# Peptides against a protein of PDB entry 5CWW: the designs that were tried, part 29

Target 1, 194 residues: chain A of PDB entry 5CWW
Amino acid sequence: VPKLQGPFDFDLNPEDEQDDEVELKDIYVIGEKPRVADLMRGEEEELEMMKEDQHNGLSLNIICLLSTSGQVKICLDIDGVEAQWLPPRSKNKRLFAPPPEPPSLLTFQTFDTLKPAEVTPDGWPMFSEDATSPYSFYVTHPAGITYISLTPWVFRLESELQSDSEAGTEFRIDLLAKGQGSERDRIFTQTRTQ

## One batch from the design tools (peptide; made by RFdiffusion4, then SolubleMPNN)

Design b2_p25_3_s4
Fold by OpenDDE base, seed 5:
Structure b2_p25_3_s4 (fold): chain B 194 residues (1-194), chain A 25 residues (1-25)
Amino acid sequence: as target 1 above (194 residues)
Amino acid sequence: AKPIDVKALAKKLTELVKREKEKRE
């Protein structure tokens, strides 16, 4: 039986965001890069396609959250939430095992995809995938469609995660954090025909 | 959207990178 995961603890949630104030509507999960060892069980053709994609992925899961107001929150799974199976009911439930700490998500970036005037009670935004890139997606709302790409910072973060050198890491991470380089482009806006 | 504390984020990311490197060693 799969173990239900959650609630998540959000690290670095903006101080002024009472979690209760942001009504979440949708979630988009970008899984971590498959480990090469897991790929060895697949067909050789899938292995070649994945090798090209391996250079552009992240070794961490990314959790994107979307509010009813069109706010996107991009979080990193820093704990590496694996699919946990319910532990077999071993009779020796040590009654005193501290409850497992909830998995933590690191809030990487927050941004709006809608203008305040575009937010309506009857309309809600939704995520949709980009079939051409695992790290790109769309936010679709009746008012418009926004393209989002995480590729710019994902590459840089992965480079730091895979680097054997600690030299300059702090500096590069500081630049990465300041840039928060998700691409965001409104590709469609519905003109209200008066 | 409310801004994230970028300095705190940089610190957390640096810690994350260090931790992940230590796991590979």
Scores: peptide ipSAE 0.588, ipTM 0.938, DockQ to the pose 0.726
Fold by OpenDDE base, seed 4:
Structure b2_p25_3_s4 (fold): chain B 194 residues (1-194), chain A 25 residues (1-25)
Amino acid sequence: as target 1 above (194 residues)
Amino acid sequence: AKPIDVKALAKKLTELVKREKEKRE
């Protein structure tokens, strides 16, 4: 049984966001691109599918968090959280090793998908995948559907991660951070039937 | 949504990129 990993520590969490203020409704995880070494051990079919996915995926996991108010938080797994399996119940419960420090997530971007007037107590925003892109998804709510794509900045960040040169990296990263380059488009709005 | 410190983000991303490059060398 996979161990539930958490709580997460959020690096660069907005100062005014107390963990208690944002009620989370859903989580969407975008796994890191498979390592070439892992690809070579996989079935040839998986290798071909990954080659066809011309989109150089990010070599980091992305954790998307969705609040009840429709706020999306995009986080990067900077520690490379590996799936931890519960250690077999070895009987020797030795001493309280200090709980491992919770993995840190780097908050990359936060944005709203709902207008204040669209937020209702009975509202239940949810993530849904985009079958056409691993780095795109939807936020569905009774008030509407928002398309989100991380592709623009994911590509740029991965390019920096894979580059052999440090020349201009700081400049490009600064532009990346300033741009907050996730695409966001409300593709559907429910008309309030009066 | 509350704003993120973009300057701090840029710094952290730069550090991340450097660290990940060093791991591959």
Scores: peptide ipSAE 0.586, ipTM 0.937, DockQ to the pose 0.730; fails the geometry check
Fold by OpenDDE base, seed 3:
Structure b2_p25_3_s4 (fold): chain B 194 residues (1-194), chain A 25 residues (1-25)
Amino acid sequence: as target 1 above (194 residues)
Amino acid sequence: AKPIDVKALAKKLTELVKREKEKRE
């Protein structure tokens, strides 16, 4: 039986966001790109196709969180959280190993998809996948639909993660962090019929 | 949404990149 993972600690959470104030409604996970070494055990041809697809995915899991107010939080799995299975109920006295410290997520970006006036008790936002890109998705709400793409910064971050040199890394990462480069586009707005 | 500390983010990302490179060596 798969073990449910969590809670997660959020590194670099905005200081004034009390976790109690942000009611989470939905989660969207973008899995890490499989390591080339793990794919090398398979057919060489599939490996070349994945290299040619310019949209080289990130080697880290991305966890997107959505609040009831339409706030999106983009987090990076910096610890590499793997699927855990429930240990078999062996009768032996579980040496109470101190609960492992909860895995940490790095908060990369936070943004709103709804205006305050669009937030209603009866309407909640939800994630919806984009079939055309693994790093793009929608936030759907009765008030409107927002397109989100992580592609601009994901590519740059992966390039740094895969680079062989440290030269200029700090500078490029600084630019990446300052850019907060997720694309956001409100593609549909429900006009309240007066 | 409140902005995150961009300088702190840059530092953490740099540390992450360094760590991932060290794992491949």
Scores: peptide ipSAE 0.588, ipTM 0.937, DockQ to the pose 0.744
Fold by OpenDDE base, seed 2:
Structure b2_p25_3_s4 (fold): chain B 194 residues (1-194), chain A 25 residues (1-25)
Amino acid sequence: as target 1 above (194 residues)
Amino acid sequence: AKPIDVKALAKKLTELVKREKEKRE
């Protein structure tokens, strides 16, 4: 049963996760790699540089959600909904248009970036980008900074998406799902001055 | 964090991959 958690329909949300238990604090969106056809409209010089980079991106949008407790949820946009992910705060409640069906997100992974003792009512976890990689980012909190990289599984998933053969796909996807291959490293911890 | 159903995830990812391949044919 798709559990509607917040503004998104989350497929495969953990059964024991009550909607009220995860207060969302921040969202980080990693857009899909540009389509070759869309790149062909750019200047030729940018095209060559992007061709090398194009091989390294996922053809799906990734939605990262961060809770007040420092829980990260990595979701895949399975519907291919274009970037209007945040309901436009446009006050034009189109009163008469059926509310657009919330995009369905596939929950790929969940993990904690904070220890229970580090969670405070005044704590403020936030996403921060990594300028060196679109598939890497940080979760910053007064208690510490956690580096996260999606690159290990993103590459493998994209390889499956771009493969012309179905041979071994199910097996490799099973390994992807089991591996939960996001890198997560606490790079800084604030020493609690007692 | 509560674990996700890995088996269900694998199934959904496989279906996704299949669908995306079919769109390119």
Scores: peptide ipSAE 0.585, ipTM 0.936, DockQ to the pose 0.762

Design b2_p25_4_s4
Fold by OpenDDE base, seed 5:
Structure b2_p25_4_s4 (fold): chain B 194 residues (1-194), chain A 25 residues (1-25)
Amino acid sequence: as target 1 above (194 residues)
Amino acid sequence: SREEALRALKEALKKVREERLKAGK
């Protein structure tokens, strides 16, 4: 059983411990986009080209987990971003700096790409990238191929992360959290020719 | 702020999980 001894402590609430029995088969990582504030420190010419790309990115790493059953978990790396804003602690290298706490992953969404009847013991679902979009990808399985896009919520979440206004943030975030905003489309199904 | 948005997100997702658990889903 490949125990993904990943350095990621899942802040899985103990209620999600029942989901810990999910055998993971693949991981797909979408790297964070630089924040607008971080880009403003760069050369002006690169800033103009990146302004268009900034509108469609998330300043958090996204970790997608795929189980043997075709279940996808979309997780957000919340701690990775906080570490960037911590003022450089004074260079007093205390020899015994505690090892950096593993980043906590926040499960944003969980969904299935396979029907129960399509799940096989020997099935090996895999992620594959969409070359046209960093926030879209495919899940391939012998039973079929599913297209997934995170674009419906990624931009909205980033807008909330960049907002200086607290007004309505809770409400909009609640809508994001309750919404299964990821696009999911089965683009191919393998029909067993009897 | 970013921190407030992240806090709100954590709380919202916690509520969603609790609601799903109660619904048996």
Scores: peptide ipSAE 0.541, ipTM 0.897, DockQ to the pose 0.471
Fold by OpenDDE base, seed 1:
Structure b2_p25_4_s4 (fold): chain B 194 residues (1-194), chain A 25 residues (1-25)
Amino acid sequence: as target 1 above (194 residues)
Amino acid sequence: SREEALRALKEALKKVREERLKAGK
């Protein structure tokens, strides 16, 4: 039984507390896909069907944060859910497993979905999923709707995570980190009819 | 390795953040 690890203590590293208390309005989580190596331990038959769809997923949880101002913060859970297989409940040892250290979130990218003039105190931006892709979603605000896709970098990052070769990894990762990797497109804008 | 890639990612993003902070952006 996958232990639903309790609420992600978003230990927002207090060092990332930029003093600007960004008031968060919504959270969107994209669950990690299992690593190919971890799946190979399972039943052979299910492996073949999953091979085609699995090659495109990130083996890290992605946590997206949305502020009142329409700012999106994309965070990666880098500690990875080590599937803490519940140690077989040997009856007696209530080994106080040290509380799982809160997952360390790494901010990958931050960007705005609204123009400064579109930001309103009563604006309530919200996330919504894209049924066509697990790595695409929408931000809906009274001023408009923005499409976001993580696909431009997710596959490349996963390729680096799965690579046994160290050659060029640092360079490619540096390019990923410096790039504005996520696609962002305003698909609808509410024109205030004067 | 996965661990090396993750380390490289952390370091790269740290550098990017520091550069943005210095640029006042």
Scores: peptide ipSAE 0.542, ipTM 0.898, DockQ to the pose 0.456; fails the geometry check
Fold by OpenDDE base, seed 3:
Structure b2_p25_4_s4 (fold): chain B 194 residues (1-194), chain A 25 residues (1-25)
Amino acid sequence: as target 1 above (194 residues)
Amino acid sequence: SREEALRALKEALKKVREERLKAGK
């Protein structure tokens, strides 16, 4: 059973000290899906459950950060939480596990969900899940609701991560990095009843 | 390899960031 280390143990020190203190209001985590290669090493029973949905998952944790202003930052955990398999309950707590190195978060994309005029000091934007896709979610704010989907790039990135071929990888990765291909759509705008 | 792809991604995003900084964004 993959030990889902909860997002809470991540000392998310954004290395980006230099950008203005973006006050974070919410965090949305999309857990990594097991790598096909890792599944092949696992027991047969876990293979059956994951077969159908595996083709569209990313083998990296995605951490979405939401600011007071409605800015979304999509981050990738590139160091990968080494799938800490639940150590078998053998009693030997290896005392000196090196402190888990804080996950290195790589900022993939940053975008706004609110217009400047919609930003309020008392505004509290929040993430909410999309039941139809693990890689889609909503940002809800009193001014409106924005749909976000990571599906346009997640599959392509995973394909590169699983590829044994180096041919064209650099080029395709460059396209991914430049493309910033998350879908963003305002699905609802609150009419201010003046 | 996975490691090479991740390295390439990191380098690519670094370049994108540098380009944005140069563009005044």
Scores: peptide ipSAE 0.543, ipTM 0.898, DockQ to the pose 0.431
Fold by OpenDDE base, seed 2:
Structure b2_p25_4_s4 (fold): chain B 194 residues (1-194), chain A 25 residues (1-25)
Amino acid sequence: as target 1 above (194 residues)
Amino acid sequence: SREEALRALKEALKKVREERLKAGK
């Protein structure tokens, strides 16, 4: 998985600067899946096995950010994919190639995993993976555990990214953006024994 | 195309943000 080396330029609309400097506590990265078109250049046999698994991946890196308050921000790395279309820059290690511009992150969705009453100054929420799905994960906090799944929209977004037809794409993407259909379920709540 | 989908996504998310801002959310 290519390590997304920061810094990340958040294409944060300057108006989002009013979002209180959310102190980030953790980052969870879901690496992009290879595009079908890129796999078609590979060995035919690997293609058949990957076809079954590929139907479930996004060809964009997903970067999840977790704040002290339990806020999750789901970001998409849009530039990383565009860089793949750049013809392999000839091996001329331009020694002085400006450092690759940090990938621009597009915030897809923001949501809370904690209730306001559960937020503590010393709270340390953390991400953990779901072994059953690359697009599902947990947010663990002393107050509770929240299951998150990106599967409701990831497949649909990838379908649009792979579509050769422009017909209806704008409409479907608009629905995706408005729907923000990540699944979020509190699976455990710690009862504060007073 | 991929590029068009990404552009549409950027625009759609921009609109969503604007709507949230207007709604005080």
Scores: peptide ipSAE 0.542, ipTM 0.897, DockQ to the pose 0.480

Design b2_p25_6_s4
Fold by OpenDDE base, seed 5:
Structure b2_p25_6_s4 (fold): chain B 194 residues (1-194), chain A 25 residues (1-25)
Amino acid sequence: as target 1 above (194 residues)
Amino acid sequence: AKAIDKEKLAKKLAELVKRRQEERK
């Protein structure tokens, strides 16, 4: 039985955001692309096809959270939550290993997809995938549809994660962290017919 | 949405990159 790992600790929650303040309604997970080194355990032919794809992914799971108000929180799984199978209940009373620390998610970005006036008690935003890109998705709400792309920072972050050079890494990461982050485009707005 | 501490974010990302570099050595 896969262990449902939760609750997640948010390492960089906004200081002013009380955990109870944001009611979450939807989750969108972008699985990590396998590292080349992990793929080398498989057949060579699968390796060649995936090498072309490696330039197109992040070696971290991305967890997107969506609130009732249309707030999106983009989180990175830094600890690499492997689907830990429940260890077989070996009967031996071995010392209760302290419960593993809850996996920590790093909040990379938060943003709103709805204007305050668009938030309604009856309208719930939902995630939907973009079939053309694993790092793009939509937030759909009765008030409108917002396109989101993580591509502006995902490739840059992966480049740093794969870099053997420490030179300039801190500077490039600082630029990445302070940058615009994800692309956001409201592609549709429902006009209230008066 | 409330703002994230970007300095803390940069620090955490730098630590992550460093860890990944060390794991490959």
Scores: peptide ipSAE 0.618, ipTM 0.944, DockQ to the pose 0.753
Fold by OpenDDE base, seed 4:
Structure b2_p25_6_s4 (fold): chain B 194 residues (1-194), chain A 25 residues (1-25)
Amino acid sequence: as target 1 above (194 residues)
Amino acid sequence: AKAIDKEKLAKKLAELVKRRQEERK
């Protein structure tokens, strides 16, 4: 039985955002690329296929959250929350292990996909996959469709995560954090036929 | 949407990178 992982604690949530203020409607998860170390334990053939893919992904899970108002929150799984299978309830180990600390997600970016005038009680946004890129997706709403790409920062972050050099890392990370973040483009807007 | 503290974000990311570098040594 998969362990229900949650609730998540959000690290770096906007100070003024109370968790109760944002009604979540949808979740989009981008799984981490397989770790090289985990690949080394597999058959050599699987290792070769995954070496090519190693450069194309982030070694962190990305959790995207979508509110009813079209707010997107992009979070990083910093702790590497592996799908923990519930240990078989062996009856006898009443060891009160302290409840595992809830998994923490690092909020990387928050942005709106809808204009205030486009938000309606009966219209809800949803995530939609981009079949051409694992790090791109759409937010679909009756008012319009927004394309989102994480590619501008994902590759750079992964490069830092894989770097053996500490030289300039802090500076590059600072630039990454303060940069524009994800690409966002409204590709379709529904014209209100008056 | 409310903006996050980018300075704090940078620190957290830097800590992550450092941790990953240390785990590989």
Scores: peptide ipSAE 0.617, ipTM 0.944, DockQ to the pose 0.753
Fold by OpenDDE base, seed 1:
Structure b2_p25_6_s4 (fold): chain B 194 residues (1-194), chain A 25 residues (1-25)
Amino acid sequence: as target 1 above (194 residues)
Amino acid sequence: AKAIDKEKLAKKLAELVKRRQEERK
C-alpha cells in the first residue's frame, strides 16, 4: 500500500473551498503506470508485450477523494511521489533534512455524484473498483450508484506526457483542461417506494 | 461542487508536460 504521506497540498483547490468544509469519507488511488523509458531497461521479451499494451494508462498517480456529500475530487500527483519505501528506521535522525515538501496534488476535476436531496446524515458514499478497467470506478450510496470513467482524458494526457513534440501541446492541453473531463453515469437510482 | 480554474489547470498541465519532455532529453 503506497503510504500516502500526508498532508497533501492541493494545488488548484477551488479558492473558496476551505479544506475544513469538505468532510472526506473515502479515497481511491489509481497507481501510475511505468513510463516507456523505464520499461526499456527491462528484458526484450517484456518489451514486445508492453508495446501492444503501450496504451498502458497514465504515468501519474491519480488520487480520488470522496466527501460525505458525494463530491468527488480527482487529483493528479504531479510531483511523482516516488513510493518512499519507509527507509528502514536507521537510527540516524538526520535532524536537519528540511521536512520534505508535502507532495502537491493537482486538482484536475471536481463534481457531484448526489443531488442535494439525496444527501442524508445516515447515508455515506463509498468508492468501489471496476474490475474491467483500472481507470473506471463506482461511487455507491443508498440513493444510487454512479459509474465514473477517467478514460476520456487519461489517455490523451498520457499521450502528451509521452510526446517528444512540443508542437500543439499547449493547445491540446487547453482542450483537455476545458473539456468535460471524466465520464459520469448514474446507473442505479433507489426509487423511494412511497 | 465548486468549479476549478480551468486556465490555471491548463497551465499546470502544460508545465508538467514540458517538464516530462525535458527529463527525456
Scores: peptide ipSAE 0.616, ipTM 0.943, DockQ to the pose 0.754
Fold by OpenDDE base, seed 2:
Structure b2_p25_6_s4 (fold): chain B 194 residues (1-194), chain A 25 residues (1-25)
Amino acid sequence: as target 1 above (194 residues)
Amino acid sequence: AKAIDKEKLAKKLAELVKRRQEERK
């Protein structure tokens, strides 16, 4: 598991959101898929498998953050922070390499998965993967389960990232940014038995 | 949840796309 060691510098935070206001409980990372052009340099057999997997994933890491209150923050790794595997602590005091500059994350979307009345001090939300889709996941909480899918925008963003045409890019990106973003569906709600 | 600045988001994404296009040339 690439431990994204925080602190994360958020390039785009909500203007009114102080980093201290959102207590994080969980992180879910969707790793970037290799660029098709880079894949073409690899073995022919891997190319066939990728042709069948119709949906080339995003060529950016996606970092999802989950707060204690069930707020999800979807972030994009724009700088392409290669998962710096912490070198195994070999005992040798390698001198203070300057702490790697924290990766700059672009906040793409924020949304709530819980109603205010569902937030409790003793209950915390957690991410869980969807085995059927790399760009879908669940937020589980004692109050309920929310399905989340990034598919509505991921494909469109990747199409722009791979496009050689500058024509209309700004317009399409504007529509993407102003769109609904991720799909959210509360698939289960725990009825409090009074 | 607090809303992000969508205009700033669009700008940052456009800059990213442009950078990626330039890297392929």
Scores: peptide ipSAE 0.617, ipTM 0.944, DockQ to the pose 0.752

Design b2_p25_7_s1
Fold by OpenDDE base, seed 5:
Structure b2_p25_7_s1 (fold): chain B 194 residues (1-194), chain A 25 residues (1-25)
Amino acid sequence: as target 1 above (194 residues)
Amino acid sequence: MKPIDVKKLAQKLAKLAKKRQEERK
């Protein structure tokens, strides 16, 4: 039986965003690209095709959260939350395993897709995928459509995670974190016909 | 929108990068 996971703790949530204040409407998950080392258990032919794909992905799950106000929160699964199955009912109540710490998500970036004047009480923003890129998506709202791409930082972050050299990694990661680098473009705005 | 503590973010990502480097050795 699959174990229900959650709630997730958000690490580095902005101090003044009480998690309770952000009404979430949608979630978009970008699964991690498998590591080459994890693929070594498969057939060699699948390895060659996947090596080309590895240059194009992050070895972390990305969890995008969307609020009623059109706020997007980009989170990274640093711990690698795997689907947990309920342990087989082995009768040995090892009573004393501390409850597993709740999984934490690292908040990477938070940004708005709506202007304050576009936020409505009945607003229902939704994610939609971009079929051309696994790291691009749309936020649709009655007020407009926003294109989002994570590609500017995803590849850079993966390069740092895959680097064999520690030299300059901290500096490049600091620049990456400061830039936060997600592309955001309002591709459509609904004109209020008077 | 309140800013994320970018310094803490960078530290956590750097720690992850280091961990991944150690796992490959």
Scores: peptide ipSAE 0.549, ipTM 0.923, DockQ to the pose 0.767; fails the geometry check
Fold by OpenDDE base, seed 1:
Structure b2_p25_7_s1 (fold): chain B 194 residues (1-194), chain A 25 residues (1-25)
Amino acid sequence: as target 1 above (194 residues)
Amino acid sequence: MKPIDVKKLAQKLAKLAKKRQEERK
């Protein structure tokens, strides 16, 4: 039985966003890519194909949150929340293990997909996947459809996480954090036919 | 939209990068 993980603590949540103020409507999760080192325990032949595909994605889980107002929050799982399976009910309640620290999500970026005039009480924004890229998705709302791509920063972040050189890493990460360069494009807008 | 503390974000990501580099050595 999968252990219910949560509540998640949001690290770097804007100080004034009480977790209770943002009514969430949808969640979109992009699973981490396995690290090459973890894959090296498998058979030699799969290693050659995976070397060409080293540019394949981020070695962190990405959790996207969508509010009723069409606000998207991009979070990173930096702690590596492993899927905790409930241990089989062996009777020995280890009563004394301190509760594991709640998993923290790092808020990477927040942005709006709707204009204030497009936000309606009855609006139901939803995520949908992009079949062409695991790091791209859509936000659908009655007012329109917004394309979102994380590709502008995901691969650059992964290159820093995989770099053997400490030289310039802090500077490049600072540029990444300042840029927060998710692509966002409104591909469809519902015109109210008067 | 309230701004994220970009400086703290960068620091946390840099610490993660360093940790990952140390794990590979």
Scores: peptide ipSAE 0.550, ipTM 0.923, DockQ to the pose 0.760
Fold by OpenDDE base, seed 4:
Structure b2_p25_7_s1 (fold): chain B 194 residues (1-194), chain A 25 residues (1-25)
Amino acid sequence: as target 1 above (194 residues)
Amino acid sequence: MKPIDVKKLAQKLAKLAKKRQEERK
């Protein structure tokens, strides 16, 4: 039986965004690429197919959250929240293990997809996948459609995570963090028929 | 929208990168 994971603690939330004030409407998860170490335990044939994929993704889960107002929050799973299965109800281990610390997500970026005038109380923004890229998606709202791509920073971040050299890593990561390099483009706007 | 603490973000990502580098050694 899959264990319900959550609530998630959000690390580096903007100080004024009480998580309780943002009504979330949708979630979009981009799964991490398989780790090389996990691949090495598989059959050799699976290893070859996955080697090509190893260069094409982030070794972290990305959790995108969408509010009623069209706010997107991009979070990174730094700790690697694995799908926890409920341990088989072995009756006898009353080991009061301290409750595992709630999984924390690192807030990477937050941005709006709607203009203030486009926000409606009954607005229902939703995520949709981009079939052409695992790191791109759309936010669909009655007011319009916004394309979002994480590709500008995802591959750079992965390069730093896979680097064997510490030289310049801190500087490049600082630039990456400052750049907030997600692409955002409004591809469609609904014309209000007067 | 208030900005994320980019400095803290960078620090956490840098710490992760270092951790991953150490795990590969």
Scores: peptide ipSAE 0.550, ipTM 0.924, DockQ to the pose 0.760; fails the geometry check
Fold by OpenDDE base, seed 3:
Structure b2_p25_7_s1 (fold): chain B 194 residues (1-194), chain A 25 residues (1-25)
Amino acid sequence: as target 1 above (194 residues)
Amino acid sequence: MKPIDVKKLAQKLAKLAKKRQEERK
């Protein structure tokens, strides 16, 4: 049984967002692309199926968080939070291990999908996948549907993470961080027939 | 919405990139 991981510490959370102020409603996880170097240490047969997907993803897990207000937070797992399984009920309570430090997520970007007038107390925004891209998804709310794509920055970030040259990497990463260029488009708005 | 510290973000990503480069040498 997978162990529930969390609470997560948010690294670079906006200074004035107290963790208690944002009621989270949904989570969307984009799994990391497997590292080619890690695949080469495994059994040869799994190598062929993964070759096509290997050039088109980020070597970091992406955690998307959605609030009741339709705020999206995009986080990166830099530390590589490994999937924890519930330890078998071995009676040896290692009572004395310091509690593992909560896993930290790096906040990459935050944005709203709803206008202030569209936010309702009973609103339940939800994530849904885009079958055409692993790095695109929708936020669905009674007020409308918003398309989101991470593709404008994901491939650029991966290129920097895979580069053998240190030349200009810091500069390009600074530009990427300043750009925060997730695509966001409202594809549907529910017209209340008054 | 309050802005993320973009400078700290860039520094952390740059540190990660450097770490990955060192692991491949």
Scores: peptide ipSAE 0.549, ipTM 0.923, DockQ to the pose 0.777; fails the geometry check

